# Ledger of designs, part 8: peptides against a protein of PDB entry 4LZF

Target 1, 155 residues: chain A of PDB entry 4LZF
Amino acid sequence: GGRLVVFPNGTRKELSADGQTVKVMFFNGDVKHTMPDQRVIYYYAEAQTTHITYPDGMEVLQFPNNQTEKHFPDGRKEITFPDQTVKTLHPDGREESVLTDGTIIQLNPDGSKVIQFNTGQREIHTADFKRREYPDGTVKTVYSDGRQETQYPTG

## One batch from the design tools (peptide)

Design b1_p11_2_s3 (made by RFdiffusion4, then SolubleMPNN; from b1_p11_2, 6 letters changed)
Fold by OpenDDE base, seed 5:
Structure b1_p11_2_s3 (fold): chain B 155 residues (1-155), chain A 11 residues (1-11)
Amino acid sequence: as target 1 above (155 residues)
Amino acid sequence: SRADEIRSSVK
């Protein structure tokens, strides 16, 4: 049969008969499940947060406000916000947010920012300028010194 | 990331 160990501090440890499942109920209310597939599920009672760790290094965090974070073994992180925006943090420092309306916001390691609007317009932000690209090929640039330039499409 | 909010909890 299974085994129950009760520690002096109030922590309880339940072991399945086959030894494949371990449940630790900590004195502070936290719960740790070690599953047969070797994933570990932490429940943090105070934060009401679930933290799953996988043997390959993948981690998943589920917060009570419906935010979910995936931490990939390669260092990439993917955050799904309560509003269903998905933000990806890349190991090279690049960040990408995909909004529910289809807008994509990219933050580049060099500090530049690109917004791809659902209308097909694109806005590029650099240290030197803000540029708006229109579907018809028009490009409007506002430089940091206040100068403005419009480039009209050919044909 | 909100991971740091819980990392100090008992494991």
Scores: peptide ipSAE 0.041, ipTM 0.738, DockQ to the pose 0.611
Fold by OpenDDE base, seed 3:
Structure b1_p11_2_s3 (fold): chain B 155 residues (1-155), chain A 11 residues (1-11)
Amino acid sequence: as target 1 above (155 residues)
Amino acid sequence: SRADEIRSSVK
């Protein structure tokens, strides 16, 4: 059958009969589960945080404030914030946030920033200018030297 | 990320 080992420091280790499931209950309240599917589930008692590691390298963190983080094997990270904003951090340094209203904020490796508003307006920030594009085709640009330009749909 | 918040816990 299964086994229970109790260590002098108060840590307890439960082993299934087949050895495929292992539960370690640490003296500090932390818990580690090793499952037959090779995932490892850590519960950190002080932080009240669950950390799951998968054999393919995927990691999932669940925080008590309802924030969830997914760390993908390719280096990408996806953070779901308590307000349900989803932020993706790409290995190349690009960051993308999708707000609940549909607005998309993109930070590019070159330092530029693009905001795609749910209204269809788009704002582009570069070292040289800030540009607002409107659905009707109007484009307003404020250049770094202070010059402002409006381009109308008809020229 | 907030991953570093849990690194001090015993494993």
Scores: peptide ipSAE 0.042, ipTM 0.735, DockQ to the pose 0.527
Fold by OpenDDE base, seed 1:
Structure b1_p11_2_s3 (fold): chain B 155 residues (1-155), chain A 11 residues (1-11)
Amino acid sequence: as target 1 above (155 residues)
Amino acid sequence: SRADEIRSSVK
């Protein structure tokens, strides 16, 4: 059968009969599960946060406000906010946010910003200009010096 | 990220 170890401080450790599952219930209310697949599930009682670590280095955090964060072994992070916006942080510094309406916002390491609107319009922000691209092929550019250019579509 | 907000606890 399984084993139960009770420590003097109140921490309890339950071991399955096969030894593949270990549950530690700490005196402070925290819980640690070690699973047969070697994932470790931490529950932090005070923070009401679940933290899962995988043997490949993947980590998943679930916060009480329904925010979820995935930390990938390659350094990428994916955050699902309570409003269901998904933000991806890439190791190269690039950030991408996907809004619930389908809008995609990209922040690039060079400081540029690209917004792909759900309407098909795209807006590009750089240090030198803001550019709006329209579905019909029209492109409007407002430069930092105030100059404006319009490129009309071909056809 | 909020990962840094996790309070230290016994592990």
Scores: peptide ipSAE 0.042, ipTM 0.731, DockQ to the pose 0.506
Fold by OpenDDE base, seed 2:
Structure b1_p11_2_s3 (fold): chain B 155 residues (1-155), chain A 11 residues (1-11)
Amino acid sequence: as target 1 above (155 residues)
Amino acid sequence: SRADEIRSSVK
């Protein structure tokens, strides 16, 4: 009950019997699937990349090197790198990377950086100082003017 | 993002 249309350029279009699924096989090897749920799956043959677009604006990209990118309708972008680091780019400009060891690196729009180590230590980088916070409550700060300060925990 | 790398492909 389906249909197959072959175009002069070599592109082929397959329509399901119910008309809800359309598969276009382009002359260059690319493939486009339009699904009943209205998602569109593009396979780019040369790049060997899959690109899924959803009706709500969500996009998912799967690259041959195992990198995956999710582009959310709210502008957030989530990148899973081949090493399995997950980086989130927020609409406000904040970036957050979660490493496989649990370390979290935050880059803030103001240029500051916060590293939350898997050990419980935290390091804060600003224009004015570099600060290390330790699980015991000790805080060491190196200021841009060279001054160093240690704040000891209150027992 | 590598999204732009695939934009030249036929759609």
Scores: peptide ipSAE 0.041, ipTM 0.730, DockQ to the pose 0.591

Design b1_p11_2_s4 (made by RFdiffusion4, then SolubleMPNN; from b1_p11_2, 8 letters changed)
Fold by OpenDDE base, seed 2:
Structure b1_p11_2_s4 (fold): chain B 155 residues (1-155), chain A 11 residues (1-11)
Amino acid sequence: as target 1 above (155 residues)
Amino acid sequence: SEAEQIRNSVP
């Protein structure tokens, strides 16, 4: 069978019979599970947060407000917010948010912003202009100097 | 995200 070790400080350590699973229940209520697949699940009792670490460097955070974060070994970070918006932070500095309505918001390292609306319209924000692209091919541009341009679709 | 938490160690 497994074994239980009780430490003087109140921490308890449970080892499975096969030795592949270790559960530590700390005196402060934290819990650490070491799993056969070598993932480590740490529960912070006070913060009510779960932190999972994988051997490949993957990390998953689960917060009490229902936010989850995935930290990928390649440096990418994916945040699922309580409202179910998913934001991806790329190693190159690009950020992409996917809203629940299907709208995609991209923030580029150069400071430009692109919004792909669920309607099929696209909006591009740069230092020089704001541009709206319509599904029919119409493009409206407002330049920083106040000039406005409309490009009509080719029939 | 929340700040990093300090983990306990097994005695």
Scores: peptide ipSAE 0.240, ipTM 0.804, DockQ to the pose 0.291
Fold by OpenDDE base, seed 1:
Structure b1_p11_2_s4 (fold): chain B 155 residues (1-155), chain A 11 residues (1-11)
Amino acid sequence: as target 1 above (155 residues)
Amino acid sequence: SEAEQIRNSVP
């Protein structure tokens, strides 16, 4: 059969009959669940946050505002915001946000920024210029010195 | 991200 251990501080530890599952209910309301697959589910009662750790090093955080964060073993992080925007943080410093409307925002380690709009327009930001590319092939560039260039489509 | 909270330990 399973076992129940009750500690003097009010913490309770439940062990399954097979010994593969351990549930600890802490005195403050926190809960730690160790599963047969060795994942650990920790619930922070005050913050109402769930933190899952996997044997491969993956971690999942679930916040009460419906934000979810995934921490991958390779150092990549994926954040799903309450508005359903998904932001990926790469180990090389690159960040990518995918908005619900399909817009993609890329921040590069060199400080450049690329926005792919759902309209098919693309905007490129560098230290030297801001460039807008239009679906018709028109390209408008505003340089940091104030110079503006327009490249018209060939057609 | 929310600050890492301190986990309780089993006595």
Scores: peptide ipSAE 0.244, ipTM 0.806, DockQ to the pose 0.301
Fold by OpenDDE base, seed 3:
Structure b1_p11_2_s4 (fold): chain B 155 residues (1-155), chain A 11 residues (1-11)
Amino acid sequence: as target 1 above (155 residues)
Amino acid sequence: SEAEQIRNSVP
């Protein structure tokens, strides 16, 4: 059989018979689970937030607004927003957002921005210009000085 | 992300 320890402050500790699962129910409503696979699940009662830590260094945060964050050992972060947009933050400073409609937005460390639309159009933003590329090969560029250029697929 | 909260400890 398992064990139940009740502390004077109201904290309760439940141990499985094999000792591989430990559940601590703190006096403030927080809950800590230590699992056989060595993951630790901590629930913050006041914030209604769950924080899972894995032995490989992976961390998962679950917020009450349905946002989830994955923190990878390599420093990458993946955020799933309530609207189901997925944003990846890379260690090099690059950010990528994948929208539910399939649009991909890339923010580069140099400050440039690339939008890959679900229609096959692509828009590139730099310090010097905004450029729209169309599936038919047409390219429209608006330069920072106000000059506009259109390149047609056929002359 | 929210800042990490302080966890309770077992007495």
Scores: peptide ipSAE 0.238, ipTM 0.805, DockQ to the pose 0.284
Fold by OpenDDE base, seed 5:
Structure b1_p11_2_s4 (fold): chain B 155 residues (1-155), chain A 11 residues (1-11)
Amino acid sequence: as target 1 above (155 residues)
Amino acid sequence: SEAEQIRNSVP
């Protein structure tokens, strides 16, 4: 029921009997699968990388080091690193990294940075200061001019 | 990193 086409360059194209699945094995070792759901899975043999494209514009990249990148139709990107850190890049320029220990690192479009530690401490970095917020309400600020300020919780 | 890899085409 299926069909095999062999091209002069060595590329092979396999069609399923229903015509819904197409597998192309290129002469260089690359493989392209077109699935019934219109997902296209392209394997780059040299890079050992898999690139999946979906009809809605979603893209997934899988690298040989176990890094995975998801490219959403809205322009958002999500990167899962080999260490299982997840980094989200937003279209507005905001970036968020979630570490395996629960630490969250946010980079804002204005260049400011916020770190939410798993201990409940929060650190804010701006052009003007670095601030540490403690769970007890203590706030320590180091300004760019070297001035330091501590705000104690009002008991 | 964008894998800027050129895909092969079916002739």
Scores: peptide ipSAE 0.241, ipTM 0.807, DockQ to the pose 0.349; fails the geometry check

## One batch from the design tools (peptide)

Design b1_p12_1 (made by RFdiffusion4)
Fold by OpenDDE base, seed 3:
Structure b1_p12_1 (fold): chain B 155 residues (1-155), chain A 12 residues (1-12)
Amino acid sequence: as target 1 above (155 residues)
Amino acid sequence: AAALAAARAARA
């Protein structure tokens, strides 16, 4: 059978019969679960936040506002915002956001920005120009000097 | 044995 240990400070420790699951309910309301798969689930009562640590070094944070953050062993971070936008921060400094409508926004370390619209259009922002690429092959560029150029597709 | 006197500090 399982065991329940109650400590004088009010902390309670539950052990499963097989010893593979341990639940500690701390006197401050925090809860720690050690699972058979070796993941540790810690609940911070005051912050209402769940922190999961995995054996491979992955960490998952779940916040009360429905935001979740995944911290990968390679240094990459993936944030799912309450609106379900997913933002990935890469170790090289590149950021990528995927919106719920399928639009992808990339921020590059050099400061350039690329938007892939769900319509198939792509917009490129640099220090020197804004460029819009259309599915038909048309490309429109607005340069920093105010000049505008249209390049028409072959056909 | 051990009384588990210490809890993790909450992180905001």
Scores: peptide ipSAE 0.059, ipTM 0.783, DockQ to the pose 0.088
Fold by OpenDDE base, seed 5:
Structure b1_p12_1 (fold): chain B 155 residues (1-155), chain A 12 residues (1-12)
Amino acid sequence: as target 1 above (155 residues)
Amino acid sequence: AAALAAARAARA
């Protein structure tokens, strides 16, 4: 059968009969599960936060406000915000947010920003200009010096 | 993006 160990500090440790599952209930209310697949699920009672670590280095954080964060072994992070916006932080420094309406916001390492609207319009922000691209091929640019330029599509 | 900085409880 399984085994229960009760420590003097009040912590309890439950071991499955096969030894593949370990549950530790800490005196402070924290809970740690070590699973057969070697993932470790830690629950912080005070913060009401769950932290899962995988043997490959993957980590998942689940916060009480319903925000979840996935930390991938390659350094990429994926954050699902309470509003269900998903933000991906790439190892190269690029950040991408996908809004629930389908809008995509990209922040590039060079400081530029690209917004891809669900309408098919695209807005590009650089140090030198803000540019709006329209589905018909029209491009409107406002340069940092205040100059404005419209480029009309050629068909 | 924020990671929990709270220390884990000790078993011993």
Scores: peptide ipSAE 0.055, ipTM 0.737, DockQ to the pose 0.035
Fold by OpenDDE base, seed 2:
Structure b1_p12_1 (fold): chain B 155 residues (1-155), chain A 12 residues (1-12)
Amino acid sequence: as target 1 above (155 residues)
Amino acid sequence: AAALAAARAARA
């Protein structure tokens, strides 16, 4: 059968009969589960936060405010905010936020920004201009010097 | 938002 070890400090260690699952209940209320798939689930009692580590280097953090963070082995980070916005931070420095309405906001390492609205409009921000692209093909550009340009659809 | 950094408890 399984085993229960009780330490003098109050920590308890529960081992499954097959030895594949280990549960440690720490004296401070933290809980550590080592699972058969070798993932480790650590619960921080005071912070009410769950931290899962996978053998491939993947990490998942679950916060009490309903925020979740995934840290991928390739360096990518995905944050699901309480409002369900999903932000992806790429290893190259690019950031992408997907809002619940489908709007996508992309921040590029060079400082440029692209907003893809759920309406099909797109707004591009660079050091030199702000440009709005419309689904009909109209493009309006406001340059940093104040000049404005409208490009009408071909046809 | 920043990720939580917390120390893990140690078993005896």
Scores: peptide ipSAE 0.069, ipTM 0.753, DockQ to the pose 0.033
Fold by OpenDDE base, seed 1:
Structure b1_p12_1 (fold): chain B 155 residues (1-155), chain A 12 residues (1-12)
Amino acid sequence: as target 1 above (155 residues)
Amino acid sequence: AAALAAARAARA
């Protein structure tokens, strides 16, 4: 049989018979599960947020608005927003967002930005220019000084 | 990113 410990403050602790699972129900409504695989599932009652920690350092946050965040041991973070956009934050500062329509937005540590549209167009933003690349090979560049250049495809 | 401003409870 398992054990139930009831503390004077109202916290309750349940231990499985095999001792591999521990459930703590805190007086404030929070719940902590320690699982046989050593993952810890913590539920914040007031915030309605679940925080899972894994022994390898992985962490998962689940928010009540349906946002999910994964924090990887290497420092990478992956955020799935309620609209199902997925944003990856890399340790080097690079960020990548993948929209539901397939558009990819990359923000580089140097401040440059690349948008790959689902239409096949690509837009590149740097300190010196904004450039639009079209599927037909046309490239339009607007430079920071206001000049505009169109490069036409060969043929 | 969404912030979690909740503190973990502890037993006495």
Scores: peptide ipSAE 0.070, ipTM 0.754, DockQ to the pose 0.035

Design b1_p12_1_s1 (made by RFdiffusion4, then SolubleMPNN; from b1_p12_1, 7 letters changed)
Fold by OpenDDE base, seed 1:
Structure b1_p12_1_s1 (fold): chain B 155 residues (1-155), chain A 12 residues (1-12)
Amino acid sequence: as target 1 above (155 residues)
Amino acid sequence: SEALRAFREALE
């Protein structure tokens, strides 16, 4: 059978009969599960937050407000907000947010910004210009010096 | 994200 260890401080440790599962119930209410696949599930009782660590280095945080964060071994982070927006933070500093309506917002390390609207339009913001690309191929650019340019579709 | 590491308890 399994084994139960009760520590003087009130912490309890349950071991499965096969030794593949370990459950620690800490005196403060935290719970730690070590699973056969070597993932560790830690529950922070006070914060009501679940923290899963995988043997490959991936980590998943689940917060009580329904926010979820995935921390990948390569340094990338993916945050699913309560409103279901998904934000990816890349190791190079690039950030990408995917809204529920399909709009994609990209923030680049150089400070530029790209918005891909669900309408098929795309807007690019740089230090030098703001550009709007339309599905029909029209491109409108407003430069920082006030100059405006329109390029019409060809074909 | 929240700094949760400080809340982790150690085994005896």
Scores: peptide ipSAE 0.048, ipTM 0.726, DockQ to the pose 0.039
Fold by OpenDDE base, seed 2:
Order: C-alpha cells, then structure tokens, then sequence
Structure b1_p12_1_s1 (fold): chain B 155 residues (1-155), chain A 12 residues (1-12)
C-alpha cells in the first residue's frame, strides 16, 4: 500500500502505492500535491490560495475571492475577475478585457484604446481624436482641437 | 494582479 511519513515538526507526507502521487501536509496548514502528470498543486492555508504549476511553465492561481489568474510560459497573463470579466495582459504591454456582455476593450502600448460594443458600435481613442463607428457605416470623429467630422455611409 | 506575500514551506 501507500506510505505515511510523519516528521518531527508535524508535517505529514503521504505517498501513493505506485509512487505517482505525493501529498504533503505542512504543519502550518499548507498542502502540496505532486500529481502523476507532474503538475504541482500548492495550497496556501493562510491566504486560502491555490497555486498550480505545470511542467511546461504554466501557472494557475485561484484566490479566495473567486479570481483566477493564468500565467502562460510566453509571459502572457489572463485574469478572470469575480464578475467574470476576462483580462489578458500581453508581454508587449497590450491589454484586452472581455466583459460579460461581450464588450471588448483593448488598450494598446501606444496609449490608444479601442472599444468594441456588443451593439456593433466601435469607439477608438487616440492622442488626436475620439471616433465612434456605427453599424450603418456612419463614423463620427471628435478631434483634440475641437473639430468634429461626420462620415456618412456610401451607397 | 494579486500576489502572494508568504513563501512556500519546505520539507526538512
């Protein structure tokens, strides 16, 4: 069968019979699982946070407020907030948020911002203007100097 | 982004 090791400090180590699963219960309440697929699941008792590390470098954090963070090997991070908004942070500084209603908000490294509304409207923010694009093809632009322009659909 | 302040425990 399996094996149980009890250390003098109170830490307990459980080994499965096949040796593929190891569970360490630390004296402070932390728990570490080493799984057959080589992922490591660490539970921080004080923080009530679960941290999963995968052999390819992927990491998953689960926080007590229901927030989840995925840290990808390429440096990308994906945060699922308690309200189910998903925010992706890219290594180049670009950020993308997907709201529960389908709205997508993109923040670009150059400071520009793009909002794709669930209605089909699109809004673009740059240093020089704010632009609203409508499903019918109308485009309204307000420039930083106060000038306004409307482009009407063709056809 | 949330971060953990406490470090992981180690086996002795």
Amino acid sequence: as target 1 above (155 residues)
Amino acid sequence: SEALRAFREALE
Scores: peptide ipSAE 0.044, ipTM 0.718, DockQ to the pose 0.035
Fold by OpenDDE base, seed 5:
Structure b1_p12_1_s1 (fold): chain B 155 residues (1-155), chain A 12 residues (1-12)
Amino acid sequence: as target 1 above (155 residues)
Amino acid sequence: SEALRAFREALE
């Protein structure tokens, strides 16, 4: 059978009969599950947050506001916000947000930004200009000095 | 990013 250990501080530790599952119920209400697959599930009672750590270094955080964060072993971080927007932070500093309407917003390490609209238009923001690319090939650029340029499609 | 308000407890 399993084993139950009760500590003087009120913490309880349950071990499965096979010894592969360990459940620790801390005196503060936190719960730690160590699973047979070596996954560790920690529940923060006060914060109502679940933190899962995997043997490969993957971590998953689930917050009470329905936000989920995945921390990948390669350093990438993926945040699913309550509104279901998904933001990916890459190790090189690039950030990408995918909105529910299909719009993609990319923030580059150099400070530039690219918005890919669900309409097929794309807008590029740099220190020197904002550029709008249209599906028909038209490109409109507004430079920081106020100059504007339109390039029309050819062919 | 949401921050944790509580830290992990340690088993004695």
Scores: peptide ipSAE 0.046, ipTM 0.727, DockQ to the pose 0.035
Fold by OpenDDE base, seed 4:
Structure b1_p12_1_s1 (fold): chain B 155 residues (1-155), chain A 12 residues (1-12)
Amino acid sequence: as target 1 above (155 residues)
Amino acid sequence: SEALRAFREALE
């Protein structure tokens, strides 16, 4: 059978019979699960936050506000916000947000921004212009100097 | 992101 160890400080340690699962219930309310797959699930009682670490270096944070963060071994981070927007932070500095309506917002390391609207329109923001691309092929550009340009679709 | 404790609890 499993074992239960109760420490003088109130911490409790439960070991499965096979030794593959360990549950530590700390005196402060924190809980640590070591699973057979070697993932470690740590619950911070005060913060009500769950932190899962995987053997490959993957980490998952679950916050009480329903935000979830995935920290990938390659340095990428994926944040699922309470509103279910998913934001990916890439190691190169690029950020991508996918909104629930399907809109994609990309922030590039060079400071440019690209918005792919759920309507099929695309907007590009650079230091020099804002450009709106329409599904029909029309492209409207407003340059920083105030100049405007419209490119019409072929056909 | 939300802040977490720097140190995890120990058995003792």
Scores: peptide ipSAE 0.048, ipTM 0.721, DockQ to the pose 0.037

Design b1_p12_1_s2 (made by RFdiffusion4, then SolubleMPNN; from b1_p12_1, 10 letters changed)
Fold by OpenDDE base, seed 4:
Structure b1_p12_1_s2 (fold): chain B 155 residues (1-155), chain A 12 residues (1-12)
Amino acid sequence: as target 1 above (155 residues)
Amino acid sequence: SDALKEFLEEKL
């Protein structure tokens, strides 16, 4: 069978019969599970946070507010907020947020911003201008100097 | 850190 080890401090360690599963229940209420697939599941009792580490370097954090974070081995982070917005932070500094309505907000390392609205409109923000692209092909640009330009669809 | 010493081992 499995084994239960009880330590003087109250920490308990449960080992499965096959040795593939280990559960450590720390005296402070923290729990550590080592799974057969080599993922390690930490539960931090005080923070009520679950932290899963995978053998490939993937990490998943689950917070008590229902936020989840995925930390990819490539340095990318994916945050699912309680409102179900998904924000991806790329190693190059690019950030992308996908809203529940399908709107995509991209922040580029150069400080530019692109919004893909669920309406099919696109908005581009740069240091020099703000541009709105419409599904009909109309493009409106407001430049930083106050100049405005409208390009109409051909057709 | 002090090495955790086994106090009791039980079969599950």
Scores: peptide ipSAE 0.025, ipTM 0.673, DockQ to the pose 0.070
Fold by OpenDDE base, seed 3:
Structure b1_p12_1_s2 (fold): chain B 155 residues (1-155), chain A 12 residues (1-12)
Amino acid sequence: as target 1 above (155 residues)
Amino acid sequence: SDALKEFLEEKL
């Protein structure tokens, strides 16, 4: 059978009969589960946050506001915001956000930004200009000095 | 991200 140990400070430790599952309920309300698959589930009672650690080094954070963060062993992070926007932070410093409408926003390590709109329009931001590319082939560029250029499709 | 509170572990 399983075992229950109750400590004088109020902490409780439950062991499964096979010894593969361990649940520690700390006196402060925090809970630690060690699972047969070697994942560890931490619950922080005051923060109401769940933290899962996996044997491969993956970590998952679940916040009470419905935000979820995945920390990959390679250093990549994936954040799902409450609005269901997904932001990926790459080890090279690149950031990509995918909005629920399909818009993709890329921030590059050099400080440039690329927006791929769900309409098929693309916008490029650099230190020198902002450029809007339209599906019909029209391209509008606004330079940092205030100069504007419009290129019309040939057709 | 929200700050995680330090997990209080007891000596068992």
Scores: peptide ipSAE 0.026, ipTM 0.585, DockQ to the pose 0.038; fails the geometry check
Fold by OpenDDE base, seed 1:
Structure b1_p12_1_s2 (fold): chain B 155 residues (1-155), chain A 12 residues (1-12)
Amino acid sequence: as target 1 above (155 residues)
Amino acid sequence: SDALKEFLEEKL
């Protein structure tokens, strides 16, 4: 059979009969599960937050507002917001947000921004210009000096 | 994101 240890402070530790599962129920309501696959599942009672750690170094956070965060071993983070927008934070400082309508917003380490609209339009923001690319090949550029250029598709 | 707290028993 399994074992139950009850500590004087009210913390309880449950061990499975096979020794592969350990559940600690802390006196404050927090819970820690150690699973046979070596995942560790933390539940923070006050915050109502679940934190899963994997043996490969991946971590998953689940918040009560329906936000989830994945922390990858390579340093990448993926945040799913309550509105289902997915934001990826790359180790190089690049950020990418994918909106529910399919729009992709990229923030580059150099400070440039790229928006890929669901319409097939693309907008590029740099220190020197804002540029909009249209599906037909038209390109409009507004430079920081106020100059504007329109390039029409060749054909 | 929400702040995470450590388990109290891990700080004992």
Scores: peptide ipSAE 0.025, ipTM 0.573, DockQ to the pose 0.039
Fold by OpenDDE base, seed 5:
Structure b1_p12_1_s2 (fold): chain B 155 residues (1-155), chain A 12 residues (1-12)
Amino acid sequence: as target 1 above (155 residues)
Amino acid sequence: SDALKEFLEEKL
């Protein structure tokens, strides 16, 4: 049969009959579930946050505001915000945000930024300039010194 | 990232 252990501090440990599932209910309201697949589910009662750890090193955090964070074994992090924006942080320092309207924002390790608008326009930000690329091939550059240049498509 | 409070793993 299953086993229940009650500790003097009020913590309870439940063991399944097969020993594959362990549930610990801590005195503070936190809960730890160890599953047969070796996934560990932590619930932090005060923070109302769920933290899942996987045997491969994957971690998933679920916050009470509906934000979800995935921490991949390769060091990548993926954040799904309550508004369903998805932000990926890469180990090399690159960040990518995909907005619900289809806009993609990339932050590069060198500090440059690229915005791919849902309109097909692209904007590049560097230390020296901001550049807007239009679908028709027009390119407008605004330099940090205030100079502006427009390049028209050749044709 | 919301500051996850450190899971108080009680030494069972």
Scores: peptide ipSAE 0.025, ipTM 0.576, DockQ to the pose 0.036

